# Ledger of designs, part 104: peptides against a protein of PDB entry 3HUF

Target 1, 320 residues: chain A of PDB entry 3HUF
Amino acid sequence: MWIIEAEGDILKGKSRILFPGTYIVGRNVSDDSSHIQVISKSISKRHARFTILTPSEKDYFTGGPCEFEVKDLDTKFGTKVNEKVVGQNGDSYKEKDLKIQLGKCPFTINAYWRSMCIQFDNPEMLSQWASNLNLLGIPTGLRDSDATTHFVMNRQAGSSITVGTMYAFLKKTVIIDDSYLQYLSTVKESVIEDASLMPDALECFKNIIKNNDQFPSSPEDCINSLEGFSCAMLNTSSESHHLLELLGLRISTFMSLGDIDKELISKTDFVVLNNAVYDSEKISFPEGIFCLTIEQLWKIIIERNSRELISKEIERLKYA

## One batch from the design tools (peptide; made by RFdiffusion4, then SolubleMPNN)

Design b2_p17_8_s1 (from b2_p17_8, 8 letters changed)
Fold by OpenDDE base, seed 2:
Structure b2_p17_8_s1 (fold): chain B 320 residues (1-320), chain A 17 residues (1-17)
Amino acid sequence: as target 1 above (320 residues)
Amino acid sequence: SEEKKKDEEEIEELLKE
């Protein structure tokens, strides 16, 4: 989101979130959802127009800011952004930090981009929330992104956490839920006068972890916890592969259970299957190898003695 | 980014408590 603050009390000591939209900036405007009052004798009654665009698809992958347009409203002394005079037709900016000078005012408006990029685990939830979040200047998507700051957990009552949620946790992404999104949707008017009134996602995340026994106390408890073990991975997603890598596993990827020969069994500690393959093929599993799902593996990984538990299961099946 | 690092540090602090 864009946040503005200013020197010399020209914004009355307030910070504001600027959501996508158009703002008239000047001395003789009243603060509201479309106006920013600036208190200086050196600025025009109506001095500039700020226009913030909705996030692009590219912004979701890059964590780039919503485009910020500045237009001077035919003032005597013009408007500058980053010491450059704004062009007659206005200029657009993609820099994360903007120093905006209105006329001869000795104090500047500082605009900075606070990174917030929300990944969804479920396409139905994305479809429900994406429009509203984009109108807040928040990029949204389904695919993994290095720019992702927050991850929306799918709350299905009585279900295990998804592989996406497991991976988001290990990546130290802030996990949020629908309750946070609901709260976030209500703050649009309240944050006009105080940007600090933005809901704390970290408190939501802390509450999710505390109230769900499927999360370990820390990602560090799980990262590289299986270093030295090897697995064969069958019919899993790219997220499943990345999750297993974060556990410190040596991974062999195969497309068919028929690829599991005696040589592979001799080099592999266990086989990871998706739920559909595990349920359908459980009768035909190769002898002498431990087969499990990602969800079953996760249940072992969240235990403090995960290495001992896995070693014990591997030994049981080698001597059976 | 410095913000992402700060958020990561804040997450790490919250998870240590």
Scores: peptide ipSAE 0.000, ipTM 0.271, DockQ to the pose 0.012
Fold by OpenDDE base, seed 3:
Structure b2_p17_8_s1 (fold): chain B 320 residues (1-320), chain A 17 residues (1-17)
Amino acid sequence: as target 1 above (320 residues)
Amino acid sequence: SEEKKKDEEEIEELLKE
């Protein structure tokens, strides 16, 4: 989201969030969803127009800001952004920090981008929320991104957490739920005057972890917890691969269960399968190898003695 | 600068009105 602050009390000492939309900026406007009052004798009654665009798909992957357009409203002394005069037709900016000078005002409006990118675990929830979140200037998507700051957990009653949720947790992404998204949608008007009224996603995350025994106390409890072990996995999802890497596993990939030969078995402590393959092929598992699902592995990983537990399971099946 | 101080004083006056 874009946040503006200013020196010299020209914004009345307030920080303001700028959502996607158009704002008239000047001395003789009233603060509302489309106007920003700036208090200075050195600025025009109507001085500039700010236009914040909705997020692009690229912004989701890069964590880049919504495009910020500035137009001078034919003022006597013009408008500058980052010490450069704004062109007659307006200019667009993708920098994360903007120093906006209105006319000869000795104080600048400082605009800065606070990154928030929300990943969804399923396309149905994305379809439900994407429009509303984009109108808040929040990029949204399904695929893993290094720019992801928040991950929407799908709450299915009685189900295990998804691989996406597990990976998001280990990646130290803030896990949120639909309740947070609902709350976030309601604050749009209240944050016009006070940017501090933005809901704290970390509080939501803490509450999710506290109330769900499927989460360890911290990501650090699981990261590299299986260092020194080797696994093989079916080449299916990138998230599954990255999850296993974060556990400190050496990973071999295979295309089919038929590719699990004696050589692979000799170098592998266990095989990780998705639920569909595990359920369909459990009768045909190679002898002398421990096969488990990611969800079964996760149940071991969240235990304090995870290394001892997995070692016992490996030994049990090597001699069975 | 003296100009910045004068502009600050003018802004403070405008905030009091």
Scores: peptide ipSAE 0.023, ipTM 0.552, DockQ to the pose 0.059
Fold by OpenDDE base, seed 5:
Structure b2_p17_8_s1 (fold): chain B 320 residues (1-320), chain A 17 residues (1-17)
Amino acid sequence: as target 1 above (320 residues)
Amino acid sequence: SEEKKKDEEEIEELLKE
């Protein structure tokens, strides 16, 4: 989201979030959803127009800012952004930091981009929330992204957490739910005067973890917890592969269960399968190898003695 | 701070013209 601050009390010492939309900036306007009052004698009554665009799909993958347009409203001394005079038709900016000078005001408005990028695990939830979140200047998507800051967990009561949720947790992404999104939608008016009134996603995350025994105490408890073990997996999911890498596993990939030959078995401690393949093929698993689902593996790795548990299962099936 | 305020007052006079 875009945040503005200013020196010399020209913004009354307040930080403000700018959501996508159009703002008239000037001395003789009242702060609201479309106006920014600037208190200086050097500022015109109506000095500039700020226009913030909604996020692009590219912004979800890059963590880039919403496009920021500045237009001078035909003022005597103009407007500058990053020491450059704004053109007569206005200019557009994609920099994460903007120093905005209105006329000859000795104090600048500093606009900065605070990255917030929300990944959804469920396409139905994305469809429900994407429009509202984009109107807050928050990029949204389904696919894994290095720019992802928050992950929306689907709260199905009694269901196991998904691979996406497991991976988001290990990546130290802030896990949130629909209750946080609902709360976030209500604060839009209150944050006009104080950007600090944005709801704390970390508190939501703490509550999710505290109330769900499927999470370890920290990502650090699981990261590299299976270092020195080797697994094979069906080449089906990049998230599954990345999850297993974060556990410290040496990973071999195969295309079918028929590719699991004696050579692969000799180099592999266990095979990781998705639920569909596990349930359909459990009667035809290769002999002498431990096969489990990612969800079964997750149940092992959240235990304090995960290495001992996995070793016992490997031994049990090697001698069966 | 006082010099910057004085500059603002001079600019206000120039903006009234």
Scores: peptide ipSAE 0.030, ipTM 0.636, DockQ to the pose 0.071
Fold by OpenDDE base, seed 1:
Structure b2_p17_8_s1 (fold): chain B 320 residues (1-320), chain A 17 residues (1-17)
Amino acid sequence: as target 1 above (320 residues)
Amino acid sequence: SEEKKKDEEEIEELLKE
């Protein structure tokens, strides 16, 4: 999201979020959803127009800012952004930091981009929330992205957490739920005056973790917890692969159960399968190798003695 | 000139809040 602040009390000492939309900036406007009052004798009554565009699809993957357009409203002394005079037709900016000088005002408006990108685990939830979140200047998507800051957990009551949720947790992404999204949608007006009134996603995350025994206390408890073990994976997602990497596993990939030969077995401590393959092919599992799902692995990983538990299961099947 | 003074006074009031 774009946040603005200014020196010299020209913004009354307040910071505010600029959501996608158009703002008239000047001395003789009232602060609201479409106006920014700036208190300076050197600023015109109506000085500039700021236009924040909605996020692009690219912004979800890059964590880049919503496009920021600045137009001078035919003022005597013009408008500058990053020491450059704004062109007659206005200019667009994609820099994360903008120093906006209105006329001869000795104080600048500082606009900075606070990255917030929300990944959804569920396409139905994305479909429900994407429009509203985009109107907050928040990029949204389903695919894994290095730019993701928040992850919406699917609330299936009584089900195991998804691989996406597991991976989001280990990536130290802030896990949120529908209650946070609802809260976020309601505070749009309150954050106009004070950007600090943005809901604390970390509090939501802490509450989710505290109230769900499927999460360890910290990602650090699980990261590299299986260092030194080797696995082979079949029919897993990219997230599944990255999850196993974060556990410190050496990973081999194969395309079919038939590819599990004696050589692979000799180099592999266990095989990770998706649920469908595990359930359908359990009769066809190679002898002498421990096969499990990611969800079964997760149940072991969240235990304090995960290494000992995995070792016991490996030994049990090697000597069987 | 007078409009500028009024505008300056109005700003000076707004800066006192």
Scores: peptide ipSAE 0.018, ipTM 0.555, DockQ to the pose 0.162

Design b2_p17_8_s2 (from b2_p17_8, 8 letters changed)
Fold by OpenDDE base, seed 5:
Structure b2_p17_8_s2 (fold): chain B 320 residues (1-320), chain A 17 residues (1-17)
Amino acid sequence: as target 1 above (320 residues)
Amino acid sequence: SEEKEKDFKEIEELLKE
């Protein structure tokens, strides 16, 4: 999201979030969803127009800002952005930091991009929320992204957390829920005057962890917790692979259960399968190999003695 | 602690089946 602040009390000492939309900036306007009042004798009654575009799909993957357009409204002394005069037809900016000078005002408006990219675990939730979040200037998507800052967990009571949720947690992504998104949607008017009124996602995340025993106390409890162990995984998802890497596992990939030969068994401590393969093939598992699902592995990983538990199970199945 | 211990026993049971 774009946030503006200013020196010299020209914004009345307040910070403001700028959502996608158009704003008239000047001395003789009233603060609302389309106007920004600036208190200075050196600026015009109506001085500039700011236009913030909705996020692009690219912005979700890069964490880049919504495009920021500035137009001078034919003022005597013009408008500058980053010490450059705004062109007659206006200019567009993709920089994360903008210093906006209105006329000869000695104080600048500082616009900065606060990165917020929300990943959804399922397409249904994305379909429900994407439009509203994009109107807040928040990029959204389904796929894993290095720019992802928040992850939406679907609250299905009594269901195991998904691989996506597990991975998001280990990546130290802030996990949020639909209640947070609903609350976020209500603050649009209040943050016009004070950007600090933005809901705290970390508090939501803390509450999720506190109220759900499927989470360890910290990602650090799980990261590299299985260092020194080796697993084999069916080449089904990149997210599952990345999750296992974060656990510190040496990973071998195979294309089918038929590829699990004596050589692979000799080099592997256990095999990780998806639920569908596990359920369908449980009767045909090779002898002397420990096979488990990611969900089963996760239940072990969240235990304090996870290494001992895994070691015991490996020994039981290899030497039975 | 007790609930987690139950979950692990369930995993052990599921892995024995």
Scores: peptide ipSAE 0.000, ipTM 0.325, DockQ to the pose 0.004
Fold by OpenDDE base, seed 2:
Structure b2_p17_8_s2 (fold): chain B 320 residues (1-320), chain A 17 residues (1-17)
Amino acid sequence: as target 1 above (320 residues)
Amino acid sequence: SEEKEKDFKEIEELLKE
């Protein structure tokens, strides 16, 4: 989201979030959803127009800002952005920091981009919320991205957390839920006057972790906790692979259970299967190998003695 | 198999100690 602030009390000492939309900026306008009052004798009654575009698909992957357009409203002394005069037809900016000078005002409006990119685990929830979040200047998507700052967990009562949620947790992404999104939808009007009124996602995340026994106390408790162990991964997602990597596992990926020979069994501590394969093939698993699902592995990994638990199971199956 | 179900029960029991 774009945030503006200024020195010299020209913004009355307030910070403001600028959502996608159009704003008339000037001395003789009243602050509202489409106007920004700037208090200076050096500023025209109606000085500039700011237009913030909705996020692009590219912005979701890059964490780049919503496009910021500035147009001077035919003022005597013009408008500058980053010390460059705004062109007659207006100019567009993708920089994360903008110093906007209105006329001869000695104080600048400073616009800065606060990165927020929300990944959804569930396509139905994305479909429900994407439009509203984009109107807040928040890029949204389903695919994993290095730019993601937040992850929406699906609240299905009584369901295990998904692999996506597990991975988001280990990546130290702020996990949020639909209640937080609902709260975000209500703050749009309140944050016009004070950008600090933006809801704290970290508090939501802490509450999710505290109230759900499927989360460890911290990602650090799980990261590299299985260092030195080797697994074979069959018919799992890319997220599952990345999750297992974050656990410190050496991973061999195979296309079918038929690839599991005696040599592989000798080099592999356990085999990770998706739920469908595990349920269908549980009778045909080779002897002497520990096979489990990612969800079963997660139940072990969140325990403080995860290494000891896994070691005992491996030993039991090797000597059985 | 009944053995794997036992394995998980043993893990679950170990998780309760």
Scores: peptide ipSAE 0.000, ipTM 0.281, DockQ to the pose 0.004; fails the geometry check
Fold by OpenDDE base, seed 3:
Structure b2_p17_8_s2 (fold): chain B 320 residues (1-320), chain A 17 residues (1-17)
Amino acid sequence: as target 1 above (320 residues)
Amino acid sequence: SEEKEKDFKEIEELLKE
């Protein structure tokens, strides 16, 4: 989201979130959803127009800012952004930091981008929330992104957490739920006056972890917890692969169960399968191979003695 | 040993859930 603050008390010492939309900036406007009052004798009554665009798909992957357009409203002394005069027709900016000088005002408006990119685990939830979140200047998507700051956990009562949720947790992404999204939608008006009124996603995340026994106390409890072990996995999911890497596993990939030869077995401690393959092939697993799902692996990993548990199971099955 | 059997049962229970 874009946040503005200013020097010299020209914004009354307040920070403000700017959502996608159009704002008239000037001395003689009243602060509301479409106006920004700036208190200076050097600023025109109506000085500039700020227009913030909704996020692009690219912004989700890059964590880049919503496009920020500045237009001078034909003022005597113009408007500058980053020491450059704004063109007559206005200019657009994709920089994360903007110093906006209105006329001869000795104090600048500082706009900075705070990255917030929300990944969804479920396409149905994305479809439900994407439009509203985009109107808050928040990029949204389904695919893994290095720019992801938040991950929406699907609350299915009685189900295990998804691989996406596990991976998000280990990546130290802030896990949120639909309740947070609902709360976020209600504060849109209040944050106009005070950007600090934005709901704390970290508090939501802490509450999710505290109330769900499927999470360890911290990602650090699981990261590299299986260092020194080797696994083989079916090459089906990038998230699954990345999850296993974060556990510190040496990973071999195979395309089909038929590719699991004696050589692979000799170098592998266990085989990770997706639920569909596990359920279909459970009866046909070769003797001496430890096969488990990611969900089963996760249940072991969250235990304090995870290494001992896995070691014992490997020994049991290899020497049976 | 009885201790090894207990440990294996715990893992089997974790894997069956």
Scores: peptide ipSAE 0.005, ipTM 0.312, DockQ to the pose 0.004
Fold by OpenDDE base, seed 4:
Structure b2_p17_8_s2 (fold): chain B 320 residues (1-320), chain A 17 residues (1-17)
Amino acid sequence: as target 1 above (320 residues)
Amino acid sequence: SEEKEKDFKEIEELLKE
């Protein structure tokens, strides 16, 4: 989201979020959803127009800001952004930091991009929330992104957490839920005057972790916890692969259970399967190999003695 | 602890399924 602040009390010492939309900026406008009052004698009554675009798909992957357009409203002394005069037709900016000078005002409006990119685990939930979040200037998507700051956990009562949730946790992404999204949707009007009224996603995350025994105390408890072990997995999910990598596993991939030959068995401690394959092929598991689901593996990993647990199971099956 | 033994049994049961 874009946040504006200013020196010299020209924004009355307030920080304001600029959601996607159009804002008239000037001395003689009243603060509302489409106006930004700036207090200076050096600023025109109506000085500039700011237009913040909705996030692009690219912004989700890059963590780049919503496009920020500035137009001078034919003022005597013009408008500058980063010491450059705004062109007559306006200019668009993708920099994360903008110093906006209105006329001869000695104080600048500082616009900065606070990165918030929300990944969804479920396409239905994305479909439900994407429009509203995009209108808040928040990029959204389903795919893994290095720019992802938040991950929406699908609350299924009584079910194991998804691989996406596991991976998000290990990546140290802030996990949020529907309650946070609901709260976030309500702040649009309140944050006009005070950007600090944004809900604390970290508090939401802490509450999720505290109230769900399927999470370890920290990602650090799981990261590289299985270093030195080797697994094979069905090449079906990139997230699953990345999850296993974060556990410190050496990973071999296969396309079918029939591809698990003696060579693969010799270098593999266990085989990780998805639930569908595990359930369907359970009777056909190769002899002498330990097969488990990612969810079963996760249940082991969240235990403090995960290495001992997995070692015992491997030994049991190798000598059985 | 009894809790760890329970968790281990649940894992063993999950692995036997």
Scores: peptide ipSAE 0.000, ipTM 0.344, DockQ to the pose 0.004; fails the geometry check

